# Peptides against a protein of PDB entry 5Z08: the designs that were tried, part 165

Target 1, 168 residues: chain A of PDB entry 5Z08
Amino acid sequence: RQKDEWAKKTSSLMKQLDWFIGEHLGAMLAAEELGGPVVGELMEIDPDDLSAGFNAHGKLKKATSQPDLDRRQRRIDDIWGPQDEQGQAHKRKRGADEALAASAEMRDLIEQLMNKLVEAGGDNSATYVEIPRESAAARFLVRSKVAMFHPNDARRLRLVDFGRDLDD
Target 2, 222 residues: chain B of PDB entry 5Z08
Amino acid sequence: GLPRLIDAIEEASKIPAKRRQTPIKPTIEKLTTHLYTHGASPDSLLRLADLLTLRNHLDQASLAAITRNLYPSSTVSDEVVLRFIGALGHGQLKPTLALQALFLRWLVMVYHLLENPGVLGQVYGVLFDLLDTAAIRPQLCHLLALVTRRKHVRPFRIQAILTLSRQTGGDPNLTGLLRVFKNYYPEIIVGDATKGRASAFKHPDPQWRQHLDEIQQRRSEA

## One batch from the design tools (peptide; made by RFdiffusion4, then SolubleMPNN)

Design b2_p18_8_s1 (from b2_p18_8, 7 letters changed)
Fold by OpenDDE base, seed 3:
Structure b2_p18_8_s1 (fold): chain B 168 residues (1-168), chain C 222 residues (1-222), chain A 18 residues (1-18)
Amino acid sequence: as target 1 above (168 residues)
Amino acid sequence: as target 2 above (222 residues)
Amino acid sequence: AEEEAIQAAILAEYEAPP
């Protein structure tokens, strides 16, 4: 009985989450991936202060342009570049495609995280998913306190086990 | 008892080793044995903290031996914590960096026994500003990992860790601390500096923890 | 609550066996 109620609640939550990802979060995550505003609690930290703090002493050596990261940064310039009329339809289509891609990435990441949690059988060390990059989706899950990075490996992400706190 | 042993060591600490009438080593051994068996009360901890942190004529080996056996039998007061924090850094009146590293390790190991863990948060800036000191950095990062709250994660501190991480070639302790910061603010872009191995900040001495738990249990039964 | 959860996770790693 309790397992069935948990399964129903989990299923309902998953449907709501899937809806939220598809309708709202995907576009927001895409915007973040494209250098738009970070989705989540407005950090009282002025992004400009973060940027200014990073600009002053950080000669960030130009990260060797992995061609794909450079393409996304160029896309930021393309999204926020001057609104020429003909560019709007292509921008809308690109925006929609990026939102769909972000939604798919988020869904896939959640699925992987859940699968690892189930497979681990209670071993927290086995619950980590290897992520190829720190995506907006990964960051969102961490901001939402749904996931945590491995303390020793930023490429490893796990779900926060809320199960213990709900039974108390 | 422990107070009498501390009295004897306090008196001996005022006198240079060459001018002492009796060797202090046997008294230190009695003290460390007593501490290992029974731990130190809050009052005894304060007195021992003063012996460890204030400049005196005790040798480094004796100070290290006391620190390694500094098991609290009860809680650790704010005053005791502040004595150890005040002993950190560079200066002629400060303990050696090796001893400071032992103090930081001790604070990590007794963190759960602090009367007010928030006291460390109040001195967060003092601790953070010592990260450039390589000799104490591993233990300092571990302590900061325990102490860090959202209010401490500021842009200037993020940048300071990033800069120091680059300068140190990606010290895993700094990477670990930066991950703690990222838990509070996931939007922190750590760049290539975090691609390295981070410290897990595990308990530095499981045997010491086990022995501490045994001492703490005896008190609850008494 | 959130800060406590993060702290608890850090403490859990601290207490985890080697």
Scores: peptide ipSAE 0.414, ipTM 0.515, DockQ to the pose 0.550; fails the geometry check
Fold by OpenDDE base, seed 2:
Structure b2_p18_8_s1 (fold): chain B 168 residues (1-168), chain C 222 residues (1-222), chain A 18 residues (1-18)
Amino acid sequence: as target 1 above (168 residues)
Amino acid sequence: as target 2 above (222 residues)
Amino acid sequence: AEEEAIQAAILAEYEAPP
């Protein structure tokens, strides 16, 4: 009974999540993968602050124009910059393709995470999914507190077990 | 009882070993046996914390033996925690780094018995600033992994860990701590150290844990 | 809630058998 209710709730949640991923999150994740803004709450930590580094006193180092920042900024500018009409159609198609790819990646990742959680039978050590790369999808799940990286392996991701809180 | 044993050790701790009329070792053995069997009450823990953290004439082997048998029979007060935190770092009046590592390990093992776990969060900066001390770093990273909250994950601390990780050639304990930070801020790039083995921050002594649980269970039944 | 989940996971790893 509880397993069936959990399965139904999980199925319903997955459908809602699939909808959310397809309609909203995929495009946002694609934007993040392409170098756009991070999806989620405005982090107190500006990614630029992380890239610029901090001095020994915790003060932001002035962003020295490192050429690699220029490449990311160029990609952002290429994504968000004014492009001519023909460039817009290709950009829209590419954006749609990237959104679909991001959506598919997120769905696949969630499915893997859920499957591992079910297979583990309560063994938290067995709930980890090996991720090939740190994706925007993986990062989003961690930011959303839906998933956690293995404390010892950033290639291993698991769902946060909310089940303990539901039974109390 | 335990208070009388502590009294005897406190008195002996004031006297250099060469000037003691009686060997203290038998009394230390009685103390450690008592601690192993019954644990230490909050009051006894405080007294023992003072013996362990304050400079006295007790030998390192005795101090280590007491620390290894420092089973709380109840909770651990903020005052006891602060005694151990205050004993960390460099200085002529500080315990040896080896003993400090044992204290940090003890704090990790009794973390669930703290009356106020938030007390460690209040001294987070003190703990974090000791990460450069290699001798205590493994246990310190483990303790910080337990204590870290989002409010502690600041850009300057992220950078400090990254810098120290580079300087240490990717200490797995620092990598582990950085992963804890990454759970709060996934944007943190751990770099190639992600390929490295990070510390799992598992319980350092399962047998000690089991014995602690047995001592704690006896209290709940009384 | 989020911090609690992270901490619970860290504690769970700590409590996990070797």
Scores: peptide ipSAE 0.397, ipTM 0.509, DockQ to the pose 0.553; fails the geometry check
Fold by OpenDDE base, seed 1:
Structure b2_p18_8_s1 (fold): chain B 168 residues (1-168), chain C 222 residues (1-222), chain A 18 residues (1-18)
Amino acid sequence: as target 1 above (168 residues)
Amino acid sequence: as target 2 above (222 residues)
Amino acid sequence: AEEEAIQAAILAEYEAPP
């Protein structure tokens, strides 16, 4: 009975999550993958600024124009910049395709994470999903404190079990 | 009782081994046996922390034996924690790095018994600045993994770990600590440091934990 | 809450059998 209620609640939550992923989150994750703003950015520090490194005094090194940052910024500017109508349509289509891809990746990842959690039967060591790469989706789940990386393997991700803290 | 044993060891610690009238080893063995059986009260724990952290004439084997049997029977006070933290680093008056590693390991193993876990967060900077000390780095990273909160994950510390990771050829303990940071801020790009093996930060001594739990359980029944 | 969840997860790995 409790498993069935959990399954129903989980199914309802998944439907809501699917909607949210499809309507909003996919586009935001795609923007993040393209170097846009991080979804649920907890730090005033841009991830790009983090990647640029910090000086010996802990100040953000101004991203010297490393060609890759310029490419990402160009992509951001290309995605978000005012483009002419024809360029906007192609960008909208590409943006929509990237959003769909990001949505699909997020859905698949959540499904895998949930399946492993159910299969593990309370064994936290068995709840890890192997991820092929770090994605905006994976990062989002970790930022939202829904998932966490294996302490020894960044290719392993698991859902955070919130249930234990409620029963104690 | 334990206080009398500590008294005897404190007095002996003031005298060089060659000038002692009585060997201290039998008293150390009695102490470690008592600690193993009953644990240390908060008062005894503080006195033992002073014996372990302050420069005296006790031999390294005795100090290590006491540390390995330093089971708290109750909680661990901030004062005790600060004694061990103050003993870390380089200096002629500080304990050996080998003993410091044992202290850090002990702090990891008793972390759940701290009266105020936040005390370690207050000295986070002191702990973090010792990461360049290779001899204590494994246990230090483990302790930092437990202590780290969002407020501690700062850009300069991220960069410091990344730099040190490069310098050390990707120390797994540093990679593990960086993953802890990444759990707070997933946007942290670890680059090639993530490709390496990270430390799991597992309990360093499951048997010691089990024995500690048995000692702690006896207290709850009293 | 979020910090607690991360800490709980770290503690869970700490408690996990070898």
Scores: peptide ipSAE 0.421, ipTM 0.513, DockQ to the pose 0.512; fails the geometry check
Fold by OpenDDE base, seed 4:
Structure b2_p18_8_s1 (fold): chain B 168 residues (1-168), chain C 222 residues (1-222), chain A 18 residues (1-18)
Amino acid sequence: as target 1 above (168 residues)
Amino acid sequence: as target 2 above (222 residues)
Amino acid sequence: AEEEAIQAAILAEYEAPP
């Protein structure tokens, strides 16, 4: 009974999270991965704004060509430079693709974190997921106080167990 | 060189075929010949991925011809991979399902050249959710077979494949994917749905592979 | 090690001649 209720609640939560990730969070995480603002500082990133690129400070670059952009940023700017209507459509689609990728990464990370939590059977030491990099997704979860890094290993991430904190 | 050919095609792609001053076909033929002979650099691959995945005025035959000759001369970046993944599925702005199948086939054939194979693992869910699309399922299952790790083999995905396998009458590609899952978790009960013929996930085009290897060898000698 | 072996087997099937 409790496992079934947990599974249902987890499924419902995952659906809501999936919606949130797909509709909102993915674009913001993509922006952060592209050197944009950290999620929480800019609440409304229009996919069209992603097309403008971000400066070294994570602020939307206005269309002016600053020369010292990192090679990756140049590619983004070349991809997202002010071009004709088709160029804008290309930019919007690229932004959507990056948002989709970021959404997928976040979903995968959450899935891994939840699976480890379930598999651990209450052993907090077994709840850590190995992350290959500190992604925007990982950082977001930590900032949101949903996840925490291992104190001694930034490659290990776990969900915050709110249930144990209530029983202690 | 290749960049100039891409420039010309990019410009032509902005204009409807009926309004072009010059036919694009000769330029496409030059591009495909160049790609066949020399392959595409990482920068050229990105530009070509955009031409292939974004809606433009290029005809389907030209897009297919470019895709069939899209030999990487070096590695394939995450960015290039993500362009092709983003082009998958249903939608008015997406490429045709036939072209999407070619993209998936291409990803399978260049999998060993990915700078980061893990990028496909990150979008595993996106790929998995497209399994119901019959037109791309064969290549999609093959790609998923390469990408699947233990972390991806979950009860809900197992059940989804089993359900879809029953609905499709035991598609051999789905059976093949279930066998891959079973390799990670031997305890998976695949039931009667998997007693059927499974795809072996062999290389889709051995001649294409051989030609790719020849192009890649030239890079190692340079 | 086990995952690597599984992946190697899948790749071997991929590389196998028709």
Scores: peptide ipSAE 0.410, ipTM 0.520, DockQ to the pose 0.780

Design b2_p18_8_s2 (from b2_p18_8, 8 letters changed)
Fold by OpenDDE base, seed 4:
Structure b2_p18_8_s2 (fold): chain B 168 residues (1-168), chain C 222 residues (1-222), chain A 18 residues (1-18)
Amino acid sequence: as target 1 above (168 residues)
Amino acid sequence: as target 2 above (222 residues)
Amino acid sequence: DEEAAIQQAILAEYEAPA
């Protein structure tokens, strides 16, 4: 009974999450991956400010754009730069494609995280998924307190175990 | 009993070792044995914290032995915590950095027994500003990992850790602390400093934890 | 509480066997 209720709740949650990812979150995550606003509470510090790093005085350094950040920032500039009307249509299509890609990445990541949680059989050390990159999806899950990074390895992510509090 | 042992050590601590009529070592051994067997009450913990943190004539080996056996039989008060925090840093009147590292390790190991864990959050800045002190950094990072809340994760502190991480060649304890910060704010970009090995912040002494749990369990049965 | 969950996870790692 409790397993069935958990399975039903999990299934319901997954459906709601899938809907939310498809309808809203994918576009927002794509925007974040492209260096747009971070989804969540507006920290007074612009994520771009965090990406740029801080100077010795805690002030924003000019982003020495790592080449990949440069590519993302270039993608932002390519996405947000003044482009002609044809550029806007291509930009909208590219934005839609990036939103779909972000949605797919989020779905895949959640699936992997859930699979590892089930496979671990209660061993917290085995619940970590190896992530190829720190994606907006991964960051969102951590911000949402759904997932956590391994303390020692940023390439390892796990779901927050909500289940332990139910048996006590 | 424990109070009488503490009394004897307090009196001996006022006198230079060369001027003591009796060797203190046997009394320290009795104290540490008692602490290992029964733990320390809140009142005894406070008295021992004063012995450990205030300048006196006790030798470093004795102070370290007391610290390593400082099992609370109950909770740890804010006052006890603040004695240890006040003993941190550089100064002629402060304990040695080696002893300070033991104090920080102790605070980590008894963190779950604090009457008010929030007291450490109130002194977060004091702890954080000591991260440049290499001798205490490992235990300090571990304690900060336990204490850190969202309110403590500030841009200037992120940058301070990043700067210090670069200066230290990627100290794994600093990397671990940055990971803790990132759990509160995943948007924190740590760059290459995050690619390094981080500390897991595992319990520093599992045997000490087990023995503490046995002492604590005896309290719950009484 | 979101902060509590993070703290519990840090504590869980602390308590995890070596």
Scores: peptide ipSAE 0.478, ipTM 0.546, DockQ to the pose 0.532; fails the geometry check
Fold by OpenDDE base, seed 3:
Structure b2_p18_8_s2 (fold): chain B 168 residues (1-168), chain C 222 residues (1-222), chain A 18 residues (1-18)
Amino acid sequence: as target 1 above (168 residues)
Amino acid sequence: as target 2 above (222 residues)
Amino acid sequence: DEEAAIQQAILAEYEAPA
């Protein structure tokens, strides 16, 4: 009885998550992968501040290297800049393709994480998925407190086990 | 009892070893045996923290032996914690770096017994600024892993770890600490610094933990 | 609390057998 109710609740949650990934999250993750804004809460840490580095006194170094800022700004401008009508259609199609790719990556990652959680049988050490790269999808799951990195290996990601709190 | 043993050691600590009328080693052995069997009360723990952290005439082997047997029978007060934190760093009045490493290891092993774990968060900057000290870095990173909260993860500290990681050739303890930071802020771009092996931050001494649990259980039954 | 969850995970790793 309780297992069946849990299975139904889990299935409902997975459907809602799949909907959210397809309708909203995929496009946002694609934007992040392309160098756009990070999906999530306004963090006090500006990613640009992280890239610029800090001096010995903890002050932000002025990003003096024009070329990398220009590349990032070009990427931002390429993503969000005003484009001519023909360029907009190709970019909209490319953006849609990137959003679909990001959605698929997120779905696959969640599926792998869930499968490992089930296979582990309660052993937290066996719940890690090897990720080929630190994707926007992986970062989002960690920001959302749904997943965490292995303490010893950046290539390993696992779901946060919420299940123990439900049996008490 | 334990207070009388501490009294004897406190008096002996004021006198250079060559001028002592009696060897201190038998008294240290009685103390460490008592600590191993019964642990230290909060009051005794504070007195022992003073003996360990303040400059005196006790030998390094005796200080290390006391530290290795410093089982709390109860909780660890903020005052005790601050004595050990105040003993960290460089200076002629500070304990040796080897002894400081033992203190940090002790703080890691008793972290769950702290009356207020937040006290370590208040001195986070003091701890973090010692990361360049190689002799204490392993235990310091482990302690910082336990202490770190979102408020401590600042851009300048991220950059400091990244810089130090490059300078040390990717110290696994720094990589582990950077992972802790990344758990709070996943958007932290660490590049190749996180591709290396990180420290697991496992309990430093499982046998010590087991013995601590036995001492703590005896108190709950009394 | 997110911070609590992260801390619990670190503590769990600490307590996990070698």
Scores: peptide ipSAE 0.478, ipTM 0.548, DockQ to the pose 0.507; fails the geometry check
Fold by OpenDDE base, seed 5:
Structure b2_p18_8_s2 (fold): chain B 168 residues (1-168), chain C 222 residues (1-222), chain A 18 residues (1-18)
Amino acid sequence: as target 1 above (168 residues)
Amino acid sequence: as target 2 above (222 residues)
Amino acid sequence: DEEAAIQQAILAEYEAPA
């Protein structure tokens, strides 16, 4: 009985998570991958501020217009800027495709992270998933305190083990 | 006992080696043997920290031998920590950079025994500003990895690490520290700096740790 | 606490065998 209730609750939570990823999170992650706002910005660290660099006193150096940031921001502006009806349809389709891709990447990443956690049998060193790139999905999971990068390998990501920390 | 050995070394440290009536090496060996067997009490740690950090006439080999055997039998006070932090950096009155690296390594290995780990957070800026010193950077990055909290991850420090990483050709220890920063703020764009190999920040001496644990267990049984 | 989780991961790596 209790195992079945836990299984049902876990299944319900997974369905809700899958829904949330598909309906909301995928689009936000896609926006981040395209250079848009970071989901759950803890600090208004404008990516532009990070790129502009900070002086030794913590003041933002005025962004020297590096053309590549202008190109990403222009790509964001080009993605979100007023376009004619045909351009809007193509942008909406591209945005939808990117949102679907981001959703799929997030689902796959969560699945891999969960599988490694189960396979590790409690060995925290074995819980790391190798990620091919630092994605918006990976960053989101880390910001959300669901996952952590390996302190020594940014290509290695693991779930935060909430269960073990409670028993010790 | 340990206090008498420290007394003898303190007196010898005031005198240049060439002017000593007796060789200090046998007394240093007795001290290091005692430290290895029993560890150092908080009071003895403070006295030894002064011997290690203040300019005196002890040779570098003796200072290194004491540091390698500096097992706390109990906790490490803020005062002891601050002696070692105050000994860091450049200057004629400072210990050698090689000895400073041993001090930082020691702080890493005894971090779990600090009476107040927050003391290192209070001097975070002092530690961080020494990252350009290549000779101590590996141990300094490891200590900073343990000490770093969200409040320490500031834009200017992120940029400082990124700049220094570029200048050093991607020092793995800086990459490791930057990853620690990213765990607090995943939005930190590290670019190619994090694509490189990072230091593992593993315990620098597992045998030293095991021996420390044995010394600490004997205290709990007494 | 988020900071505690990050610290624990760093400590876990510190404790992990070579």
Scores: peptide ipSAE 0.477, ipTM 0.553, DockQ to the pose 0.535; fails the geometry check
Fold by OpenDDE base, seed 2:
Structure b2_p18_8_s2 (fold): chain B 168 residues (1-168), chain C 222 residues (1-222), chain A 18 residues (1-18)
Amino acid sequence: as target 1 above (168 residues)
Amino acid sequence: as target 2 above (222 residues)
Amino acid sequence: DEEAAIQQAILAEYEAPA
């Protein structure tokens, strides 16, 4: 019974997630992979702030290396900036291909995570998927509190078990 | 009863061991046996926290033995928590770093019994600023892993852990804490530090937990 | 609550058998 209800809820959530991935999330994740904005809430922590580091007082160190910021900004500008009509078609196709790739990666990752959760039979130690890389998809799932990294291995990701009754 | 044992130990704690008329060890053994069997009430727990955290003439072995048997029979008050937090760090009036490590371990093991877990979040900065103290770092990272909320994950703290991780050659406890931070902010680039072994922050003493659960269960039946 | 889920998962690792 509980497994069936969990399976139904999971299936419904997966369908909704598949829809969301296909319609919206894939493009956003592709943008993130291409160096665009991080998908999710505007975090008070700019990734650039993390890269620049902070002084002993928690103030942003002025990024002395302007060139790498310029490269990311150029990529963002190249992604979002006005391109000429012929460049737009190739860019739209490339953007669509990247969005499809990101969507496929997210779907595959979720499927692996779900399969491991089911296979583990309640053993949290067995629920980890080994991820080849820290993808935008993996990061998004963690930001969304759908997944967590293994506390000891950032190559290991698992779903957050929502099946423990969130006490109403 | 437990209060009388605490009274005797409190009085003995005021006197140097060489000047005591009677050995305190038998009384400590009675106390630890009582604690193991029945746990400590909130009132007794506070008194014991004072004995453990305030400078007195009790020997380190006795203090450690009390700490290892400090089973709460009920909840742990904010006042008790703050006694242990106030005992952390460097100073002539502070307990030894070895004893502080035991206190932090105890806080980890009784975290689920805190009347207000938020109290540790309020003193998060105090705990975090002690991460440079190698002797307590393992237990401190474990406690911080439990206490950390999104509001605590600040850029300066991320950078502080990253810096300290580099300085320590990638202490696995710091790596573990960074991963906890990354669970709140996945965009945190921990670089090669995430590739290293991190601490799992598992319960430090399963037998102690089981015995605590037995003591707690007796209270629910009463 | 996303934060609660993260906390529960950290607690679950803490409670997990060695």
Scores: peptide ipSAE 0.474, ipTM 0.542, DockQ to the pose 0.590; fails the geometry check

